Peptides against a protein of PDB entry 8BZL. Designs and how they scored, part 298

Target 1, 228 residues: chain A of PDB entry 8BZL
Amino acid sequence: SYDRAITVFSPDGHLFQVEYAQEAVKKGSTAVGVRGRDIVVLGVEKKSVAKLQDERTVRKICALDDNVCMAFAGLTADARIVINRARVECQSHRLTVEDPVTVEYITRYIASLKQRYTQSNGRRPFGISALIVGFDFDGTPRLYQTDPSGTYHAWKANAIGRGAKSVREFLEKNYTDEAIETDDLTIKLVIKALLEVVQSGGKNIELAVMRRDQSLKILNPEEIEKYV
Target 2, 242 residues: chain B of PDB entry 8BZL
Amino acid sequence: SRRYDSRTTIFSPEGRLYQVEYAMEAIGHAGTCLGILANDGVLLAAERRNIHKLLDEVFFSEKIYKLNEDMACSVAGITSDANVLTNELRLIAQRYLLQYQEPIPCEQLVTALCDIKQAYTQFGGKRPFGVSLLYIGWDKHYGFQLYQSDPSGNYGGWKATCIGNNSAAAVSMLKQDYKEGEMTLKSALALAIKVLNKTMDVSKLSAEKVEIATLTRENGKTVIRVLKQKEVEQLIKKHEEE

## One batch from the design tools (peptide; made by RFdiffusion4, then SolubleMPNN)

Design b1_p27_2_s3 (from b1_p27_2, 18 letters changed)
Fold by OpenDDE base, seed 4:
Structure b1_p27_2_s3 (fold): chain B 228 residues (1-228), chain C 242 residues (1-242), chain A 27 residues (1-27)
Amino acid sequence: as target 1 above (228 residues)
Amino acid sequence: as target 2 above (242 residues)
Amino acid sequence: SEDLEFLKKLAEEVSKLPQSYADSLYY
């Protein structure tokens, strides 16, 4: 039996399963990304972890490669699938091309993967959006966003998840060249943006920073408090 | 044309996966399974519901499955689904061992199965597995470990947790009584009996209705042991005396 | 559409389930 197309056009031209997947993204906790001059910063709202749960197994920010990191919002299990495929692609690219992926390349790969799941029979869309940050091999900082539809765009700053609207409104007002003039100011901007939607301050946020020619650094709570 | 195959997990208008939630509900009706991480070991305790009086062979473990030398799991949910998933876990573990000449790390085994579970929530013609699992294991990376996975393909590490019937109440009790950093396997066993006694819909806890497995390290080897009925009886008796 | 009615019916049924089920799926 032909597995019926899950994602079909409505009479009015809507792809309902894609739109509904976007609603799944809004159920995720907030993530924010900001591109500075020589830094990229991801900030996320921490999920409430059960008292007896191991926090190590609860990750919203992950490395895709040494030069690329991703934060997601939406279905955790869906995100893991995307992350794993992206990691494989990053390694494959290093082996075949002898250079790390550009942030655009891996974003496009992820976007293409998502798009295929919107068009393939018997597959539902991925219920995730992602912020993908990193440095190209030339040292250029990049920030991209992908959504369930497989669209992607480059951003100076953006947010995804339940608080994304408020965070974006904040970023639209406060993202200036002066606000990102230094690494510290860029980090502060991310924290301030997250504080628009995150209650209880620095304890409920996670920050990942990638500076030029440096590996991803996840800030500890004490380091975050310095910026609050 | 009926556009929605009822057998395919699709998003609701609000972005929910109803079939996954229904699978989770089905698990809520299954027998209770507990996992508790201790400093010197990890345990699974499971409710045994099927006491077939006519079973010739004492099934030593209905709900606890050895996966490899370093890992075991317990299952809550549909038995047939459980059998498929536990077999898959064994195959994954064996393939890894053959490929790398070392045991699969605990989290990697859990993740590999969770990717399969996730696929059954995303690909057409498939339904979610009506199964949650607790995994106990040891590896050289993290030592003793306890994981839980659900029909979505989500998983997490735990110090103590419960799946199946009355799991929410059990988790609440575990949160109250679990002492972080001070949990011995002995105290964990006592806690397991305490929680099962309160969460099982039985008037009196009996050893025939409880399966317990422990995972320990002895002489640099993992030892997975299913407690004998007499040992479980002794644990129950001790609890009744307190 | 029959599909919308089906989804509405599902929504009604799911509304009876613990919200924790849905919440556990997202991050």
Scores: peptide ipSAE 0.343, ipTM 0.752, DockQ to the pose 0.633
Fold by OpenDDE base, seed 3:
Structure b1_p27_2_s3 (fold): chain B 228 residues (1-228), chain C 242 residues (1-242), chain A 27 residues (1-27)
Amino acid sequence: as target 1 above (228 residues)
Amino acid sequence: as target 2 above (242 residues)
Amino acid sequence: SEDLEFLKKLAEEVSKLPQSYADSLYY
């Protein structure tokens, strides 16, 4: 039996594997989330896709359910595991409770999953942070973030990954009620925030938009250029 | 002192998974495998390194495995690990067929194995698989497909790619010569020979050292065919004449 | 501390590997 603890406290009280997992997150490309009035927007820095690679198989934004989507930063394979578990939970919730999950509920589920991997013998932490956005069944837009530790919080706007610091600094200065007054302004805010760290403008940005009572929409490059 | 379990995949201070990177290095020492997607088919070409005179001629393929009627894969890395993973692929495909009464979609099979690979990078007492795979297949959703997966459990779809020895150089050559939208299976075969001739650590490319499989559609059925040595010889000869 | 020293040794060895290995793991 493998009884070795992988994540243990240091003498000074640190969980090094959790901290190191946070460093793995910083190796991921930037993701940003913004909650508007009646919209949630995820923006991501696209990974440079090799010329011969199919872009379809390179995703940083995914749907968890019809009312919830997620962007991640960090280990791609770890993210897939979390996404799959979250999708199963969303479906299970619909079957058992007869309502879609709230964004908070699924965030808490993901956070609990991550936390268990920080405390279980023979497991390393997940090397991902996630931005989870969507609408509750009452039509309230939500944005949450989760970290490798299993912590989670609600946000108006936030960023994860390599350029997250610069993007957050931009959002702290520019996120106002006026800046999110319309859907278009909210989208523009996300694009401007990403442009702080993304080179070559709108071509290297992917945007996902979810409006009230609408499905997730991934904007095409031409749609993005209208906001630049 | 709690002896470091070298088999445990943990994060470095910089957030790296060294055991996964070492597994990738192990693959770099393996024989070259190529995959090329064409309009009318998809192929795998693999270096055969174990040419032993006592090998039974019945040995159909060293590195190319049929997974089901619609998919095949090639492997680069630790042979024992490859055998485990290829068997698992067959089992996954078979279970799906039994459950749904239709063949598993190509990407779904790849993803299922990649989740297993990922688990071996996250759970203690396990080491990463020292294997990368190329997958070729056909399904009704996307038609002909080529995928690559690595020890991390990451995967991607490709038009052309390479794993194993000199893979970076091979990918560069593929990138130069691959013509998007114009690639026929015939042209893909010629390209495979061209790239292998330059990337294999051999003085002269010979048919005995190369395995090639093609996946095509004939009369609404998938046909997976391993080329005979004579066919490979003809391809090599044609390349030498150009 | 022993784990850290071991990881440091590993880091030195891994530094000889292609950076593409590490980069491929993240998005």
Scores: peptide ipSAE 0.327, ipTM 0.738, DockQ to the pose 0.636
Fold by OpenDDE base, seed 1:
Structure b1_p27_2_s3 (fold): chain B 228 residues (1-228), chain C 242 residues (1-242), chain A 27 residues (1-27)
Amino acid sequence: as target 1 above (228 residues)
Amino acid sequence: as target 2 above (242 residues)
Amino acid sequence: SEDLEFLKKLAEEVSKLPQSYADSLYY
């Protein structure tokens, strides 16, 4: 059976292992990204942390560099590999080019990494999608998405994971210039979008905010509740 | 017809990694290992199953391994896989020490091994390691720490957790009895005995069947100590009197 | 196909595993 081989084409032209990796992404909790005017926001559905588990070891949002942040959905261990490689590339770029990566550059790097794992003999695809946000050195806010196939695109807003369809439908209706007119409105839009799929309100949401010329800020639960 | 799950770890149609899940199931049949974080230390407690009278080597610890001066681990699963992974942990820790002239941070050592585990779930011609580990350690960044890792290469920090046989029941008991912020090493030892007594499939808990190691700080130095049989006997006796 | 029957059997065997195993792999 072709669907049981390492990533090969089926007779009808499908890459089943890539499609099945996309199903792995859907098992992940929801993540949403929104590009505002002078802000980028990542929001995620928090995984239920066991009572005795250390919350610091359960992260869905990770900094790649000072100007770039990533949220993922899918296999946690796969995500760690991608994050680590991306971080190394960001540092390497700073050393070799003497400038931070553009958000597009690091997205393309991640996408190319994923794509190679769809063609390399004896490798399965990465079971993750990612939302990559940040600022280019010129101060332009960016949002990109990558999938297990290694495809990537720039977005105004997007979502990945279990509730991604519902969140995208919400964003398609509610993403307007007025809805992102201010930083606070942009944050509110992300929260409202997540609340379409997240139960129990703001307590189950994690938010990361990057403003122009500012460091990544992870909002605490009290700060999130102000926007609910 | 080549069996679907007998190949290199690949995704099912539902996006599952069956070989990883099977490895986790295999670990469920291994001897129980507990880890408990206290305010003044951290401990590992493990079931000793291989008490063969003809074994010449009195292993002081069968399932608890010192990794470096600041870390130890316990293993549940395939013994040969465990030996490979514990050796790799020691090598990683030693290479770091030689390179940076300081001990490897606890989480960094755990992550390095987890990246290896993950690779064995993604690369062709490899199978997942049939091993879960509990790690105890101290570093200057986070102090006393307890980690758990599984065949997927996933890991987490814990206040208390269990791997191996009856781990779910053990975790439930730990959740009930673990008092956050009030856990002393003494109380943690008592809790470990209580949980092992209920989770081990033995008529009577004996010191011969239990290994316990504690990690503490004395005069700014980490001390890893395997409890003597007499000390474990005293803990068991105290539990039986309560 | 023999392959489909095998997959069905496999799915049945996997369904006997604790759901917590599968859930732990994803975030």
Scores: peptide ipSAE 0.332, ipTM 0.743, DockQ to the pose 0.511

Design b1_p27_2_s3 (from b1_p27_2, 18 letters changed)
Fold by OpenDDE base, seed 2:
Structure b1_p27_2_s3 (fold): chain B 228 residues (1-228), chain C 242 residues (1-242), chain A 27 residues (1-27)
Amino acid sequence: as target 1 above (228 residues)
Amino acid sequence: as target 2 above (242 residues)
Amino acid sequence: SEDLEFLKKLAEEVSKLPQSYADSLYY
């Protein structure tokens, strides 16, 4: 009966609902994050939007605050809940502490939220992983990942979603100091990594870039094609 | 006996939410509802299935609900669930108006309900709502809008879409005939009749079996109008003549 | 386990549903 109970360990010490939530993440389209020297880049595989659907309502990358951006993979509705709570926390922090959140702080907040949903009776885990990128107030670029369990770690580069394994293997081979020496090279690295799993080139990629002391910039398709 | 809360929506080994998918299937058995966005307005068209001759109150709209002065919705799925959700939409809209002295933006109302729907997929002792909604509205931010939401709490904006019985076929027809950038409310009404005629499980489309509401702007005010039966008859007649 | 059999049965039932349902939930 272990598979039905949200908050029950298996005999082998597994939390099946957390593991199954990780399988839900794998049903999401691929997202990749790369930390450069003075840049953070998120790249995502675009979901095929239906011809009559409004693209503005289909987002995989979102700002949490002026200095923090997030991409997710997994359940869209679950992601919205996490994003909304994170945004509220970012604003609350600005009001109470008079400074923007650090990327680690907001990641830890999200991770704690997820963890509570793995341990609370009558709550299933969130079916999402997130890549959280941004700049701390000292100008340090950061990349974090969190999963359904509520774990989080800092990364140089990572990927989530259906193609994450292949993208990670690519990044492990190609993430070097030379490959991130410039902002443009960092962007190219993200695109190349996504092209390992995305079939239709630059048209099916969305890229978001955050530079030091700059707001999140979502690249248009024409800007992406310059890097392909 | 650890009472596993069998009512909690849980993940399958493959990461699927079966109760949500089952709720979506239940909606597929409901009467067809479609929405079409035009340049000069937006419309909902819905199938009337329960025409009980003995119903004293001709509910002018069985499936189309006015939410506020700027928004309406149509529902497909479990009627009792729909009533709860439509009431909640009205309450959310009213609370916003009281708090901010402005009408709630369309997408914000949709998302507020979607967060409720999502919660019923994540919290124990709850089942997903067996309801999909189409929302039509106008606001100062995006003008005329059409949204669809499902039992998962997912939503999207649409130019045209359909929920309920034969929705996939209806969406396919809408994709074929929807003229992007050139859609007038008049042409949208004609398209709605065309699609309903093909998707409703009826031998002949009749005005008694169809509800249509339009949302337009007149003199800087939103006007939500349910078409009279005679107006729907005229639309059907025009379609039969073509 | 009785639960595994139940999950297998559910999986079989869900396999009959349109794939579009599942696909719509994820991004």
Scores: peptide ipSAE 0.332, ipTM 0.742, DockQ to the pose 0.578; fails the geometry check

Design b1_p27_2_s4 (from b1_p27_2, 15 letters changed)
Fold by OpenDDE base, seed 1:
Structure b1_p27_2_s4 (fold): chain B 228 residues (1-228), chain C 242 residues (1-242), chain A 27 residues (1-27)
Amino acid sequence: as target 1 above (228 residues)
Amino acid sequence: as target 2 above (242 residues)
Amino acid sequence: SEDEKFLKELAEETAKLPEEYADALYY
């Protein structure tokens, strides 16, 4: 069967390993990204941390650089590889170009990495999608999404993971200029979107906020509860 | 029947990595290993299964390996895979020390090995390592630490955890008895014996079948000590009296 | 097909594994 080989085309033109990697993404918890006017927000469904597990080691949102952060859905170990490669590229860019990466640049790098793993013999695709948010040097907020195929696009808002369909439907209905008029409203929109699929309210949500000319801030549970 | 090229870990139609899950199942048949983090130290306790009378070298520890002066690990799974991974851990730690003139941080060593494990799940012609590891260590960044890694290359930090045979039952017991913030090394040792006594399929727990190592700090130095058989016997006796 | 049969067998064998194994791989 063509579906058992390394990522090859089926007779009907499908890349089954890429499609199956997309199914792996759907096993991940939900992540949502929203671009506001002067803010970018990532929200994620927290994985239930085992009682004796250190929460520090369970992260769905990570910084790639001072101006870029990423949320993923899918295989945790695959995500770590992509994150590490992206971080190295961000640092390399700073050293060689003397400027931080644009959000598009680092997204394209990640997308190209993923694409190579869909075309190289003896490699399976990465089982992750990512939401990449940040600010360009000119202060423009950006949101990108990438999938296992290595495709990427810019978004106003998007979601990935198990609840992504429901969250996207909510965002399509509720993302308006009025809904993102302020930073607080933008954060509230992300929380409301996640609450479509996350049970038990704010306790199971993690939020990362990046404002213009500010560092990434992970909101604590008390800060999240103020928006619920 | 063109068998799946079993030589490559690929996604199932449902997005699963069956070879990784099968490797995890194989580890479930290995001897039990426990790790417990305390306020004043961290410990590993492991089941010793290979008590062959004809073994010439009384290895002080069969399943607990010193990695460097500040870290040790225990292994559950395929012995040959474990030997390769423990050797790689030592090499990574030594290379780091030579390069930076300081010990490798605990999490960085764990992550470096996990990246190797992950690669063996993604590259063709490779199979997952049939090994889970518990890591104990101390560094200046986080103090005493306990980590667990699996065949996927995933890892996590833990206050207490178990791998190998009856690991689920052991974890449940640890969740019940572990007192967050109040765990002393002495209490952790007692808890380890309690859990092993219930999870090992033995009529009577004996010191010959249990390996225990502790990692402590004395005078600003890390001390990794494998408990003597007599010390383990005393712990078992104390448990039987309670 | 023999391939479909093998996939089905593999799926059935995998279904016998604890769900926690699969869940541990994803976030």
Scores: peptide ipSAE 0.339, ipTM 0.777, DockQ to the pose 0.559; fails the geometry check
Fold by OpenDDE base, seed 3:
Structure b1_p27_2_s4 (fold): chain B 228 residues (1-228), chain C 242 residues (1-242), chain A 27 residues (1-27)
Amino acid sequence: as target 1 above (228 residues)
Amino acid sequence: as target 2 above (242 residues)
Amino acid sequence: SEDEKFLKELAEETAKLPEEYADALYY
């Protein structure tokens, strides 16, 4: 009897549900992350919020802790579950270890959570990728990406979602030490990268900036226009 | 032999959750529910399809459910699923009240149910709930609120929205006529009647086919009131005269 | 395989739904 599980290996060794979850991520709007010298920046393509929708309830970028934020692409409801679990872990870590999580630690936690959902026969994978940025306690800026498989890596810059390929191609060409020499240049790089795929310019971009020893700042449209 | 659980929501090759999409389609066949946020209150208006003379008098509403003293909801979709979810909402709200000695914030109640909905899209042996909900409420954090949730476990806050039959057309009409910052409960009621008159496949809107509830604040208390048929008749009449 | 048959049946049933529902689920 073929043991029918949700996530099983194909005859050729593929985990189709994981691959299909990666296709779900590509249906999400674009998110980009860039690590600067003393700054981390997340940029996202804003979903066209319906005129009557409350923007407060539509977020692609969220704080996990004071020193860590995340952007996601893919299934919004799945993202909420991951975010909530990550937030609880960040708080638990502060209570048990008496220090905030490192960006790597929380990324690994999220990755492990995702991986477990690929291993369990009673669960489908999470249909989300995440860009996780922040500062370690030592003041080191970090950027990580995780995907539906539970794989994670550290990056200088990366993108996820629908336009990720084009954005990555742009970043591969334009990410240099000179391009991230200042905070402003780093922000400008993110905006330029997003403009490769975002229609109608800066109005459809949301930017979150975290500087060393500072809280997450979401830039308003006027602040974004200064960099365009 | 672990039989393939056909009810398990899995990804398609294109990354779609078709069982969730099918649940959303099923909701499109349900009676129309509207929600409108005003400066001085929030309302739900729901189509009443089952008018049977032998139905026992429902004191409150068939389609509008009081969740606690500060919140109500309306449902579009599978009635049995709706009953389960509305009971869960009441239980969640009650548990919170007992634990914290204060009413649950509106968004927290919505998210708690949405997490349940999401779980039914991710765990094996479960199907999505074939239900969308509109929530109206008041809390000390955000005041009057309107939320919508769907089978995926997604939710959003709204100034005005619609679920069920002809929801897209209703939302379009709401977008045209909703005046941000200027919406009174009175104008919201008029708008609700206007939209329902156009979206319900009826030649003439009647008070027996519409349930309306309002949530207001009076003397520092939330008041949830279902409009009497006579009040709804007056609203319909007023609309016909304009 | 029975799994392929199921997936094929599922795919055939799904091909008829408007793409509009899919867009609502993703961000």
Scores: peptide ipSAE 0.328, ipTM 0.764, DockQ to the pose 0.639
Fold by OpenDDE base, seed 5:
Structure b1_p27_2_s4 (fold): chain B 228 residues (1-228), chain C 242 residues (1-242), chain A 27 residues (1-27)
Amino acid sequence: as target 1 above (228 residues)
Amino acid sequence: as target 2 above (242 residues)
Amino acid sequence: SEDEKFLKELAEETAKLPEEYADALYY
C-alpha cells in the first residue's frame, strides 16, 4: 500500500520523491551564498510582490539565531516548518550548552530533520534547499547547503533555486581570493552572480550581510544600488 | 490499491504538489470573498450563495466568522473543511489567551493554522484542506491587518485581496482603485461593493447576496460588526447612483 | 513502475490547471 511508504526505492534504486523534491527546489527563485574573509553574504532573487501585498510577510532570508541565518529555495510553507524547528533548536542549545550553536551543528540538525522525512512512513520529503550562513563562536565564517535528501556540505560559495546552475558557473569562474579581499568586494561578487539570472537589476535583489561579531543586516534597496 | 494513492500528497516528476493545486482549483469555484485594509479599519465582504429563507438569522454570517475579540475570518472552499479550521483557530486563540493572559497576535494565529495546513500537505493519509481564508484583525504590534492563506499553508499580508470565484479579476480591480495611504473604511466599503458588483456572476447585486463585516477601534477596544442588510442596501444604492 | 504510471496520469490530469497555482507555492 503506497499510503504507508511515500518515499520508496524504485527497481533501479532511485528515491523518486527525493528527486522530485529537488525539482520543487528548482521552481524556487535563486538564492546565492558567499563566504568572505570576515563576512558571509546571502543574496536572493525577490519574488515579484503583488502591488497590494505586504512585503514583510514575504521573506526568503531569515535569522535562525544571532549568529546564523538561512536562505531557502522551494516550497514556502515547508521552509517555515524547517525554520521554526531550527530556531527552537538554537534556543535549546543556548540553554543546555550555554553557547550558541555552530553553523555546522544547526546545519546537521536541519539535515537530519530532512533525512527523517525521506525515511519515515507517511511523510513526504521537504521541497526545499537551504543556504545556512553564520559565524562560529571562534569567529570563523561558515556557509553550508542542505537539499531535500538531508545531505549537507560546507562551501566557499554556492547557489540554489531556478538559476542555481548559471550562478554556480559564474562563481566557479569568479570566486578568487582577490574577489573576496574586502567585505565590499564580497558583496559585489554576490550581486554580480545574481545579475546573471535576475532581470531588471538591483530592484529585484535582496541582500543579507553578517559580519564578524555583528548582527544580520538586510540591505535596503538604496544600499544595494551603491554596489550595482 | 490504486485509489488510496490518489489521496497522498506527493511530488510530481516536475516537483509539483498536484493535490494542493487541485485544492486551490476547488476554491476557485467557491463564492467570492474580499478583504480591504483601511487607515481606520479593515473589512471583509463575501458572496452569500445559500439564501434560504428558513435559515436561522442567528448565524453571525455564512462565510464570516468571529475568531476572538480582535480577529475575524472569511472562508472560501469546502464548508466542512472551513468549519474544522475556524474551530481550530478559535481553540488556538483561546489557548494562547489562557497561557499568556494576552490576546494572540494576528500573524501568530494565522501562522499556527498555516502550520496545520502545511502538515496536511506533507503527511501521508491526509489531503490538503480545500479552503482559503482571509483574516482581519487588530493587535498592538501592527494595528489593523489583513492576511490571506491557501491550502499549502502559505500566507501573506495584504492591503486588499480576494479569494474564490473570479478572484484574479477582483485583485486586478483592487490594484487599479486602491489608493495607498488614502483608504478610509468608508471608501473601502464603496470599493468592496464596486468589485463585488463586477466579479459576482449575478445580473444585479443585492444586499441579500452580500455579507460585510468591519473591524474598527472604538475607545481602545476592537469592534467587529456585521453590517445590517439595510446598511448594505444603502451602499449598493450609493454605488448605483455614481 | 506503478508509481511512475500514477504520477504520469496525475500529471496529465493536472496539465489543465493554471500555472498561477503552482507559482504561488514556491519562493
Scores: peptide ipSAE 0.294, ipTM 0.715, DockQ to the pose 0.703

Design b1_p27_2_s4 (from b1_p27_2, 15 letters changed)
Fold by OpenDDE base, seed 4:
Structure b1_p27_2_s4 (fold): chain B 228 residues (1-228), chain C 242 residues (1-242), chain A 27 residues (1-27)
Amino acid sequence: as target 1 above (228 residues)
Amino acid sequence: as target 2 above (242 residues)
Amino acid sequence: SEDEKFLKELAEETAKLPEEYADALYY
């Protein structure tokens, strides 16, 4: 029995399952990424953690490797699959090439994975967009976005998820060379951007910072409040 | 009209996976399963619906499954799907043990199954599993743990949670009565009975309709114990006296 | 398209489910 193509072109050239997967992304909580001069910052809207839920198991920001982090919006289970594949690839690359992946390389890998799921019979698209940040081995900070279609682009700043439009509008107005002149200003920019869509202030924000030659740091709520 | 394979989970125009949501709805009609994490242990309590009078007094747990020496689960949903998933959990745990010569960490076992569940939501010709699970376990990394997973392949850690029939009401009661940091296994058992008494569609809670398993640590070993009917009767009686 | 019709029919049949299930799938 031929597995019927899930993702097919409409008569007008639309890939409906890809577009609908993009609608799934818009239902996800907001994520923001900003590239500074010597820093990359990911911020996410914390979903209201149920009172009895273990916060440890609720992560929207994850490390792919020591030099690469990812935030996502959309289907959490789909994201886990992508993250796992990306982590395996990062480790494989280190073993085979003896260097860590570039942020572009791992983004392209993820994008290619997503694209294959749009073209393969009997597979639905991944219902996720991702912001991928990190440093190349030469110390260059990078920010990429990928969507359910498998497209990817480099950004200075971007947002995904339900509040993405408002956050992007804020970033378009406020992302300047002066606004990212220092690491602290860059962090502040991300927080301010998230506060456009997050009602409960710093308590509902998770922030991850990666500086040049440093590991990913997740800021605690107290550290975030210093920037509010 | 080339009908899509009705089993293939696809996105709706609104970006929803309705087959997954339908599976979750089906689970809402299943027997209630409750999990509570305590400082000194973790428990599962499950509604037993099939009281076969002809079953000899060896009440095998209908809803609670031992996965390995350090983990157990309870299931809400389609029994056949549950059997497949519980067998897979056992296989995953066993393969890990053979490969690494140590028990699989609790979260890793949960995640491995959740990846399978997710795959059944993404690949054609497959339907979502109509099953939610509660997992209890102990490992050296996090100690006592309680997890919940659903048909989507999502999971989360919990201090207390409920799946199946009237789960929302049960969760609400747990939120009210669960005392963080002060929960003993004894108090957790009492809380489980309290919640089940209110959420089960029964006029009177009876020990024959409730399965309870506890997971504790004794002498550096995990002990998984299904409570005897008499023990459950005592818990019910105690609750009725309060 | 037949695909649009199917997806539309699916959407119409499913419109009755609580949003709570959808929220559980997303993070």
Scores: peptide ipSAE 0.166, ipTM 0.746, DockQ to the pose 0.745; fails the geometry check

